# Peptides against a protein of PDB entry 8BZL, part 120

Target 1, 228 residues: chain A of PDB entry 8BZL
Amino acid sequence: SYDRAITVFSPDGHLFQVEYAQEAVKKGSTAVGVRGRDIVVLGVEKKSVAKLQDERTVRKICALDDNVCMAFAGLTADARIVINRARVECQSHRLTVEDPVTVEYITRYIASLKQRYTQSNGRRPFGISALIVGFDFDGTPRLYQTDPSGTYHAWKANAIGRGAKSVREFLEKNYTDEAIETDDLTIKLVIKALLEVVQSGGKNIELAVMRRDQSLKILNPEEIEKYV
Target 2, 242 residues: chain B of PDB entry 8BZL
Amino acid sequence: SRRYDSRTTIFSPEGRLYQVEYAMEAIGHAGTCLGILANDGVLLAAERRNIHKLLDEVFFSEKIYKLNEDMACSVAGITSDANVLTNELRLIAQRYLLQYQEPIPCEQLVTALCDIKQAYTQFGGKRPFGVSLLYIGWDKHYGFQLYQSDPSGNYGGWKATCIGNNSAAAVSMLKQDYKEGEMTLKSALALAIKVLNKTMDVSKLSAEKVEIATLTRENGKTVIRVLKQKEVEQLIKKHEEE

## One batch from the design tools (peptide; made by RFdiffusion4, then SolubleMPNN)

Design b1_p15_6_s3 (from b1_p15_6, 7 letters changed)
Fold by OpenDDE base, seed 4:
Structure b1_p15_6_s3 (fold): chain B 228 residues (1-228), chain C 242 residues (1-242), chain A 15 residues (1-15)
Amino acid sequence: as target 1 above (228 residues)
Amino acid sequence: as target 2 above (242 residues)
Amino acid sequence: SAEFEEAKKRLEAKR
């Protein structure tokens, strides 16, 4: 019965509220993450921004710290809460440990936060999955995914949201060492993957690139079109 | 207690938050509110539905609230919820000013309230706020700004938008007539009247049924002004002559 | 109601 305000086990061992939160994610805009050799790339489907909407306020790719960024699928308001807490943790870690977080550390923090909302009375799960990318202090590129349950895994490439199945199938076929041999090829792979589910090319894609020892760069539509 | 659990916003099997959707439906029946961003200012226009002759307090603005010296908002939805949220906005803005000795940035104020709204969709024993807001403001970072927020805690920046009754039709009209980069406050006011005249469920638009506020910059200060009834009458008359 | 369907579309558009 979904009418229970608490995330509880069904007789068959399912957490229905978590499963239903995953359905909310599947309705979200598609996001793709790819780990290259010395680059991490996030791409997100831009829903047709209403003509009168300010694009600045519709960003789906957010920096968590200088070395970590996140894309999400699902409830935008839920994502904002997670992002804010993650940002605070990143800064706290810098102050207490005197080093930036590893991508795994911040992923685990987010995952733990999500998990608590699946077990706490009077709380519903977060209706988001996230792709978290960045570089560890040793310069290793990382990609992680989290879901509403609080589970997380490391990936070479992955997708979340409404087109995730098709994009994952594409990535499974096309993610090779040759396809990620260069930064440009890695970017091209992400764009091609998104084009499986997004119509009309570069105008409907948000793309972010992080290279080793560089800040997050959001590509403009003209830059994206150079890769299509 | 089990009683608080029954009032928690939960996911449907399809991943929907029905209590949030129902709150948004309630807003669809509320009076129309418009916001339009211009190059030289920003405005809010709101429908007045409660014209009771016996209301002693000529509320200069029933639906438009000054938040601080640099921001105002309009509300569509449950009045009691609106009062709580507008008070919270004022408190957040004041606390920021006291702490940092500068006005809160517009988007930061909007975000702070949106986090509260979101919390009321996630925490047990709470219902969503049955309110959408339009925010107008000025700050040193982005200049004139217009935002919209809904019961989910989602928000966005806009050049022009509408909430409440017939909002879809209003947005369609705004999309057709809004001239990007060329919008003056004067033209924005004319557009607001045009849209309200077509979207309000009244035979004839009258100044008593419309509230309009403008936010401008004069001598390096923000000026928030509610238009007088006579000024609104002139705008309506001008529209009727065109 | 048409308004409810529109509200759903708005929610979906904001996802």
Scores: peptide ipSAE 0.014, ipTM 0.616, DockQ to the pose 0.085
Fold by OpenDDE base, seed 3:
Structure b1_p15_6_s3 (fold): chain B 228 residues (1-228), chain C 242 residues (1-242), chain A 15 residues (1-15)
Amino acid sequence: as target 1 above (228 residues)
Amino acid sequence: as target 2 above (242 residues)
Amino acid sequence: SAEFEEAKKRLEAKR
């Protein structure tokens, strides 16, 4: 009978399917997010794309709306479902409320979606963590992180995926008001953080920058190399 | 017995709901939350476990949530489940306010959520919420109130209680030191610090690891206040001097 | 655990 709750408590009070989904995230490529003063930056480890794979199809950073973007670690197929639902919600919010979503709002939406998949019949948890960055209408930069459980928090900086521990340790040591004083310094901080776990420099990093009142910009490898 | 552990919440041959019991076990591993009712107010005190340097300071409280102008709650258990339930509490309270043009009575809000919790133990394909809640509030019917609810959908009113890690030991201490009819908010705060200092698995209690909220009445209005870190430090210091 | 037994007692007392 497929009507079994897939995600059930163990005798010791653990939700094993959620924990296993977190293990799936740990196998994912590393993603980093940093909130600056007037900038938000996402960086992702590029997997060695097989020579025959179109690099354009393996985007790990995506826009949810004009003011919000997301990076993820874990199952790409699961991420597509979350991204599509989030995009629809962003558009719906603009139509119904006549304002773009706040970064917290869309994060809470995604978190609630994930949580429901930990408590719904015949559904497994999403094997994805996400870093969600953007600007609220008042121009405040925001960074949020979600995990497979549906937990979310606001961060100054964070990392997810296989190298997340090392990257987080780096950020804990190096994230200071001085380190984010300028947009360029903030970008450099993200690159340096990723270089803790990524070999061969700018060719293996995808970097996205959103400045206040500007659209999401994906940096090309040449632009990344200027910061290294 | 493994057959009953892996399915939707069903009765064992012994009449036990193992998924509810296992959800309660999960709560036992969560940070400690205390509630104490006083004559002049009610308080929540919660253990803050995840102090991460990279967390955004905009996070007002990790474990204490304002529900409306007259009620707040603290949570022990799965954070994502807690977020869903606290959001539902806010929605229920708001819908009642819109419908009746007055705040929802405290017990009625607690009961409404408990019915939802119970449903998640009865309907197929859903797991119980891995969350217990403490509710503090004021209404015109019963004045200051403290409630506790668990994953089964059961609830009760309390003078003082505890959920989460070492809750049994905390409740025992509360029973010993709680003075019925003589409890002031000041004495309740001191008692909360005393109990947390003994029940938290820390060598030294620090203000960074404790969140405290008070609910009082001032000029005919409910005031919910989260204590500042400095105020909590003063309470800890006072306890250490005693 | 002692906590589990107490939680169980609380559950039973409410039934």
Scores: peptide ipSAE 0.017, ipTM 0.524, DockQ to the pose 0.057
Fold by OpenDDE base, seed 2:
Structure b1_p15_6_s3 (fold): chain B 228 residues (1-228), chain C 242 residues (1-242), chain A 15 residues (1-15)
Amino acid sequence: as target 1 above (228 residues)
Amino acid sequence: as target 2 above (242 residues)
Amino acid sequence: SAEFEEAKKRLEAKR
């Protein structure tokens, strides 16, 4: 039947549509997240903005709430849907619970949303992985990663997208308590990690930082170059 | 491989959405549409392919649609799909106006439609819309704006862009000739004619085959105007003299 | 078609 996208098990127990969605993620621009002591940093590979394209409309790092932001790899249109739903949930939580969401809570919400799209008839999986960072109300920095399957885990540092393997290998070698001792060192670590897969330096990196009790700050190219 | 081609929009083993790609391919065969952002306005220029002598005086733009007082769009692709989407844009804009008592911001209207397009790529029983759109508009937040959206539900803001037939060549020409920060509406109109003359598979560019709309601000109001055939003829003539 | 490949690139660039 051509009428419904169905994520079904193979004879070998594989969910091919989920696996194929993961392949879509692997084709996405690389994103990196690092949890510091009092900072969370997201970095994304900035694909050369086509000449005449407005860079403002090509943002890969988005705020979900004042205390949470997200980067993604994979289908941008899919990501927009997830972001919008997450934003609504963050606001709803503030209204109903009178507190901002924890990073884990909103990650679980997103993960559950993704999982439902892997099990519902007539829906395909989301072709995105996400890095979700922020601060809990107690001031604890958090980093989570989600994939198309709806799985999620907490990380000290992680990467998604086409260069994720190389970036993760770099982070595994270089993520130490010393490397994240200061906010600046943490930012530098993210930049260095991205430079493993990004050609031509700071101009091709989008970087966002969130410090404790501060809003998301997107660094301009000049600010990024100071760390390079 | 054909199994992924004929079914509802699903991922291929390589992580591709073939139905979306095929929709985009279909748009490549549609008439050319250009958008150019200037300092003092924004324009759409579209190829008119269906010139039948028996068509009553084409008072109505075939490819350029007014969405509200502050926005217009042009369409490349399946006409029926275009009609549905343009109607939806109008409805979204009107509902927003009624709810908030102010015009919808340009990007918000674009994103609302893009979310609909995306849904048609994710939910079963639906095919992607075989339509790309160019949007021109003005709002108090960003002033004059130009956006492009595709069947995937992706969009972007542009200074100049093209959809439809020979769009790649048109974009290349726009990249070469577009002067950032110095583009006037007059120069944008000239550029549009230049690009259309090269990208349209016509021996001679004629005013009957081109639709042009401009969006400007006059006395604190947005003015959307479709150029008259005589005005387009003058632009073509000027181009031929250069 | 070159246009298809460019469309794919645009789609991929938006990935």
Scores: peptide ipSAE 0.007, ipTM 0.612, DockQ to the pose 0.079

Design b1_p15_6_s3 (from b1_p15_6, 7 letters changed)
Fold by OpenDDE base, seed 1:
Structure b1_p15_6_s3 (fold): chain B 228 residues (1-228), chain C 242 residues (1-242), chain A 15 residues (1-15)
Amino acid sequence: as target 1 above (228 residues)
Amino acid sequence: as target 2 above (242 residues)
Amino acid sequence: SAEFEEAKKRLEAKR
C-alpha cells in the first residue's frame, strides 16, 4: 500500500507518509509563538505531569543556542533528534563563522534535515512541527515554523499542534501593533492565545521568553499567573 | 504491479517510471507558473496560494527565486523539494563563478540540476523530486532564455510555457496567442495575465494572488525585478478593460 | 498510460 510504504508518491501525487506525519503533529500538545518588538515568546500546553514524573524531563521548550529556542508539536523522540542536530550545528557555526546562527539559518538547517528524511529510502518523515524563535545578531526578533515536509516560513505569530487552528484564529484577530507594543503585552497575548485551548489557567502552560540581548527565561507558574 | 509503483528505479513492463509520473501528477496540483520569452526580456508569472495575515512579509516572492544576477526560476510542486533544488542551483552557480570568474551559462546551470534530478530517478534509495521549474535568464551566448525542467531530469528551451495546475490549457492558449518575433515584454505581461485569468481556479484574478518577475538588460547589466502589487493590479485592470 | 490511470482508480477506490 502506498500509504504504508516508505515515503513515495501515490498515483495522485501525494506523499502519504508526510501527510500522516502532519497528522501526528496535529495530535501533539499545542504550542504558540509570537514575535514582539524586542521580545519573542513561546508557549506550550502542559499535560498533567504524573505525580512521580520528573518535571525537568517533560520540557517542551528548549534552547538551541543562546539566541535561539524551539518549541515543537508531535513525537517527542523525533524532536530530540532534531534538537540535538540543531545544537551541534549552532556550535559548529560559532566555531567556523565566529558568529551565532541567524534564526533563518538554523531553521533552514532543520528544514533541510526534515526534507532529507522525506526523500531517503528506509527513513520515515519526522513526526514534528517546530516553532523556532530568537534574535539575529543585529537584534532583530524572528519567528519561524517548520513542518514534517521540511517547509518553513517566517511568521509574526503562529501555532502548532492539536489546538493550533483555534489559537491561530485568535492571533489573526488580536495580533496588532498595539497588542505587542510592550514586552508584557506580548506575553499576555501568548497566554490569552493558549487559554483558547488550555483549561485551568497558568498551571497548564509552559512559557518561555527571550528578550533582546538576554538569555532564554522559562517562567514559573507564579510568574505566569501574574499575566493572567 | 505494486512493486513498480513503490520503487523509483524499476521500469514497468511498458517502460514507464511510475514514481516520476506520480511526481508529475503532484506538480499538476500545484499553483500555475508561466514563462514567456520576449525580444526585450523574459518573465515569470506565478499563482500565489499561501496568503496568510500572520506571515512575516519579509519574502519578496513566494514562488520566484533569484538564482544569481543573471537568472531566476519559478517552481511548481512540493515546496520543501523546491527549496532544496533552488539552494542547489545557487550553489552550482556560485561554484562556477568562483572557478571560472564568469557567470555560469543558463543552459549549463539547468543541465547541472537536471543531472541531479535524473540521478534521483536512477539510483535506489531516493524518490524523485516533486518539482518542475521554469528558468529565466540572460547570458552572452544566447541572450534571453526560458527553460523548463521536470522530475525526470528532462529539460527544454521554450518561447512560452506553463507548469502546474491547468498547464495543458495554458500551453494551448500560449500557442494561440504567442506571436513569434513580435513579442515585447509589455505584450508578454498582458498575455501572462490573460492566461492566468483563464487558468487559475479563482472567481476573480487579484494582484495578491499573482506574482510576476521580469528579467531585462539595462546598461549592460541584467535586472531581475519582481513587480509591485500596484503594477500587477494595473495589468489586471487593463486586461479587464479589453 | 493505461496502467497509470488504473493505479489512480485503485487509489481513489481505497479513499
Scores: peptide ipSAE 0.009, ipTM 0.528, DockQ to the pose 0.067; fails the geometry check

Design b1_p15_6_s4 (from b1_p15_6, 6 letters changed)
Fold by OpenDDE base, seed 2:
Structure b1_p15_6_s4 (fold): chain B 228 residues (1-228), chain C 242 residues (1-242), chain A 15 residues (1-15)
Amino acid sequence: as target 1 above (228 residues)
Amino acid sequence: as target 2 above (242 residues)
Amino acid sequence: SAEFEEAKKRFEAKR
């Protein structure tokens, strides 16, 4: 019977399919998120776009709504499904509640979706972790992380993907109130963090910035180099 | 390793989806398909393997499918899977047209199918599709476009790419010879023949073994044309003289 | 996406 639960507990209480999905995340390009005072910043390791590939189709940072964006590590196709569902939920929330989602709300929605795929018969876990950033309606910047299990937590700064350990160690050492005192310093912190695992400058980094009451801005390589 | 081979698509301990990788392996045995984007058009070139004398004159391309008035695709992999996916593409495009009274944007059609492909990698009781596709199209948003998708549901836009047998070698050749910003449809056709001549497992390239379709804009309309055998022969001859 | 949900429904209907 192919209808057997794909994700089952081991005798020692492990969900192996979830753990293995986490290994898929570790193979993904590194993503970093940092919450500043009035800014949220996402940075992603730009995998060298293959010669002849269109860069516009290789985006790892996506808007979920006007006030929320997401970066991910792991399986791109899985991420697309999550992003699409999250976008629909954001729009549905606006229609039903007449307010945009809070960052926590949409994170919880994504987390719940992921969790269901760890428990549903005939479904494997999503092979993605996500960094979700944005602003609540009160203007508070937020950063959340989700993993394949459907767990989520709020962070000041975090990293996911292949270089996450090194980046987190850097952030633990360098994330201070002084380091995020200004928007520019916050951006610089993200770039420096990514440079721990990314070789050579602004060409290999995708950087997105969301400021209070502003739309998501993707920085161009020249703008990134100004901070390096 | 064998335990993961016989079950529904699940993660390995290393975080790999072996069923998807095996589907990709199946595609590696399929006939070569090329896509090349030019300034004035886009083309697909595909290897034709099933040349049987008893086949009733297949007036239609074996590997190249018209999806709608603005898009076509080429398929590498399991034929039965290809038929299902190409039919689904047509249905998606038709439903969109009926709903919005305008043609579906190229990337949206590609994405819609990719979501289906992805679903077959995540939901139990089904195997991944053993098919990769190249898509060519035109829309008002991005003009001429070339996309590639694989069994995982991943896709990307390309200036030039290849799927199927010897695809890695073909891509390497395309990288060497593709002139960004200067590619005409004429030069793209010549490049396609050059690459196919080297990558196809044939002693001599012949027009009967190659299918080519071009997508152009004429008088504000998209024109999808499958080249006649004589036209392909001329392209091959020209290549042999260079 | 509505398309994904529809695809999912189609997939589930074929199960």
Scores: peptide ipSAE 0.000, ipTM 0.598, DockQ to the pose 0.029
Fold by OpenDDE base, seed 4:
Structure b1_p15_6_s4 (fold): chain B 228 residues (1-228), chain C 242 residues (1-242), chain A 15 residues (1-15)
Amino acid sequence: as target 1 above (228 residues)
Amino acid sequence: as target 2 above (242 residues)
Amino acid sequence: SAEFEEAKKRFEAKR
């Protein structure tokens, strides 16, 4: 009966719907995250904003809380659901625990949510991967990645989406202590990484920066061009 | 690929949601709907395909729905699905008004419906809604607004856009003729007629085949008005004279 | 969103 979406094991032990959701992620716009010393940076490939589209409605980088932001690759509508639930959890945590979430905590929450959708009858997996960055209350910068399966890991730098392989290869070669020595160098590293897969410089890149004890800052195209 | 043409929306091996794509394809065959944002208002223009003499006077546009005092929408796709979603929009807006004693912000209403649409793509035993919507509205946060949503639950804000039949051609024309920052409601109406005249599969554009609604602000109140047939005729005539 | 959860509930109630 095709009446229900069911994620089941194949004879070979594969969860096909999870694997196929990962293919949906690979079709998404590229996102990159880098953890610096006192900064976290997210960059996303801007699909050419259609002429006459309002750019404010096309954001791929969003705040989950004052100390946490997220970029995603894959299905935008699925991402919105995850973002909304994460935001509610962040606020709930502040109310119940009287402290903001750690980046790991909210990542684990998102991962658990995704995992449930891989195991629940009548639900398909979320077609998104996410890069989650921010600062813990102790001022430690964090970067996590999560996928449709509900797995998550901490990273120094990572990429997701269609250009992720090329961007990761670039980061593996160029992520050094010297390359992240300053905030500006860290930002430059993210931009350079994205330029491996994005043409036409600052116009096609969305960049967000979070520094210790500061709010998320979205860089304008002119600010991005200064680093190119 | 055919194996995933099931009524249940699941991922294909290629990571595609075929039921959503097929819903979008169905919308491509629906009547054309246009939305244009101006400095002093926003409009919807929709193709009327069902001109039957025996239809009771459509007091309200068949394709344009008032949602509340500050918002309206037009639909391309399955009429029954449209009715369900427009009713849901009205309920969401009403509940918000009751709870907060202020009108729901435009984007929040759009997002709420889009979350419903998304849910119908993720939960088993349901098909996607076979409709795209254009939303026009005013709120105190962003003023006049135009949004588009699709069966996936994706949405975006627009200065001008089109859904339904020949939407790609319409969008191309809008991109050419839309003057950012200089668009008046009057010029937007003229542009709507121009685009519809070129994109509708009709030999001659007539007022009976077009529905137009405008949303304006008068004395601090939102006014949603469906243009009378005579007004539309004048717009068409003016276009033909140019 | 609240509406998502409501939609989910409606779906589950029909199941």
Scores: peptide ipSAE 0.000, ipTM 0.599, DockQ to the pose 0.031
Fold by OpenDDE base, seed 5:
Structure b1_p15_6_s4 (fold): chain B 228 residues (1-228), chain C 242 residues (1-242), chain A 15 residues (1-15)
Amino acid sequence: as target 1 above (228 residues)
Amino acid sequence: as target 2 above (242 residues)
Amino acid sequence: SAEFEEAKKRFEAKR
């Protein structure tokens, strides 16, 4: 059966392992990204942290560099590998080029990594999609998405994971220039988008904000509740 | 044969890694291991299943392994896999010490092993490790710590958790009785005995069937101690009297 | 996925 092999083409031209990796992504916690005028915002559905689990060890949003952060949906262990390699590349770029990576550059790097794992013998695809946000050196905010196939595209707003369809539908309706006119409005847009799939309000949302020339800020639950 | 190199953990049509799930199932049948974080220490309690009279009196901990001066772990699952992973943990810790002239931070050691576990779920010619681990440790960054890792390469920090047989029931009991911010090592030991008494597939809890290790700080040094059988007996007796 | 491609077209059309 072609679907039980390494990543190979079916007679119908399908890469089943890539498609199945996409199914793994759909089981992941919902993540949303929005590009504002001078802000990028990532929001993630908090998995119910077990009462006795340390929340410190459950992070869904990770910095890749000072100017780039990533949220993901899918296999956490796979994501860790991608994150680590991306971080190394960001540092390498700073050392060799003497400038931070562009958001597009690091996205392309991640995408290429994923693609290689769809073509290499004895490897399975990464079971992750990622939203990559940040600022280019010129101060332009960027949002990119990657999937298990190694494709990547630039977005104004997007979502991945379990509730991605509903969140995207919301964003398609509500993403306007007016809705992102201010940083606060952009943050509100992300929260409202996540509330389409998250029932218990601000307590179940992880929110990260990166403003121009500022480091990644993770909002605490109290800060999130101010926007609800 | 070339056929073995083609075998890899692959996704099911539903996006599941069945080989990882099957490894987790195997762990569910292993002896129970508990970890509890206290204010003044951290402990591991593990079920000892291999009570052979012919085992030389050197009570080697069957399930609890010292990793370095600041960390220990307990294992649930395939013994051979556990031995490989515990050896790797020791090597990673030692290499770090040699490179940086300081002990490896607890979470970094856990993460390093978890990356290995993950690799065994992604690369051809490999199978997942049939092992879950509990890690206890101390470092200068976060103090006393408890971690759990599984065959997928996922890990998390915990105040209290359980792996192996009846782990779900044990976790439920821990959730009920664990008092955040008020847990002493003494109370943690009592809680461990209480939970093991209810979750082990034994009619009566005996000291010969339980291994307990504590990690504490004394005079600015980490002390890892395996409790003597007599100490465990006293804990069991105290529980029976309450 | 077909859903992704459709969403892409919708967002690109708004650019």
Scores: peptide ipSAE 0.000, ipTM 0.597, DockQ to the pose 0.014

Design b1_p15_6_s4 (from b1_p15_6, 6 letters changed)
Fold by OpenDDE base, seed 1:
Structure b1_p15_6_s4 (fold): chain B 228 residues (1-228), chain C 242 residues (1-242), chain A 15 residues (1-15)
Amino acid sequence: as target 1 above (228 residues)
Amino acid sequence: as target 2 above (242 residues)
Amino acid sequence: SAEFEEAKKRFEAKR
């Protein structure tokens, strides 16, 4: 009898499979998200790509739609499933509602998906947390975070993965209206936050920026070094 | 190796559903939620535990959810499960309104959700929801109402009750201090603060850690209002002066 | 409901 991956309560009221999935997230590469005034920025720790590995295949930041992007920490394979479903939902929403999803909408969709996997027999929780950023149709920048349990919240700034604690502490101290007054300052804030946990400068950081009414831009290492 | 009876649908030899009991245990660790029925209204009071500086949404109510124009609920337990259930409540209420062109009666909404909860205890392949809810509402049939539901799908109407951390102690205090027939919303608010002050493991009760919502009737309409922090501060201050 | 009160009592008796 294959012990069906069952997320059940322990006698003390814990969902161990969800907690273990959260531990898997904590072992993941660090990701940071910051909401500026007219910009959203995602930063991710680059793992040293093996010399022979195609850098194109290890994208930790992906677009869900033209107005929404996502970074994740945890199991890459799990993330792929979530990303694909989210992309389908974004396209479906455009077709049925004739408007792009709000960042909250797609976050809620992802959160609901994750929650269902915590309550269905034969399925384990997703071993991922996600930072979801983008712009609503009204031009409001948004940042959401979701975890393996399917909880989600809106944030000004947040971090996930192995260095999340240190990065959050940095952001709690340094996130001010002055620190996000300009797009460049917001980008600098994300870089500085990541440098709390990443030893080697711009080469080990992946940075994506989305400005109001602009497409997602992934910064190259040279562009990142200009900010550092 | 205590084989956690991974099967949610199996009775113990003693006739117990362990997964339901374990879900209730999870709720016991959640923040405290109180409900008090008064003659002129009904209230929910809930402990706010998550105060983060980087949160974007000023969560006016982390634990209190408006369901429709005539009902609200508070939740104790797993947040993600709570989100699913509160969304379902809203959908049920909306479908009823569309079908019958009148608001769903309070008890019918509660029972509809309880049937869903029960199903998650009876059908294989699902775990119980790790959530208890307090419901407040008004309808033309019974007026102001307070209900409690648990992971088993059981529910009951209450004059006053509590779920979450230290709920047993809170219920005991409510039983002692609740005066039947004489409870005004003002007195209910004072009682809620009194009980929360004793049941929350905090040295000093602060308005930042307490959410309160009231449901009243004004000019033939239901009004659901979340108290502002300043109003909660005043209630706390009054309690400290007594 | 009598069942709810009984379930509550059973839950409280285990704490």
Scores: peptide ipSAE 0.007, ipTM 0.527, DockQ to the pose 0.043; fails the geometry check

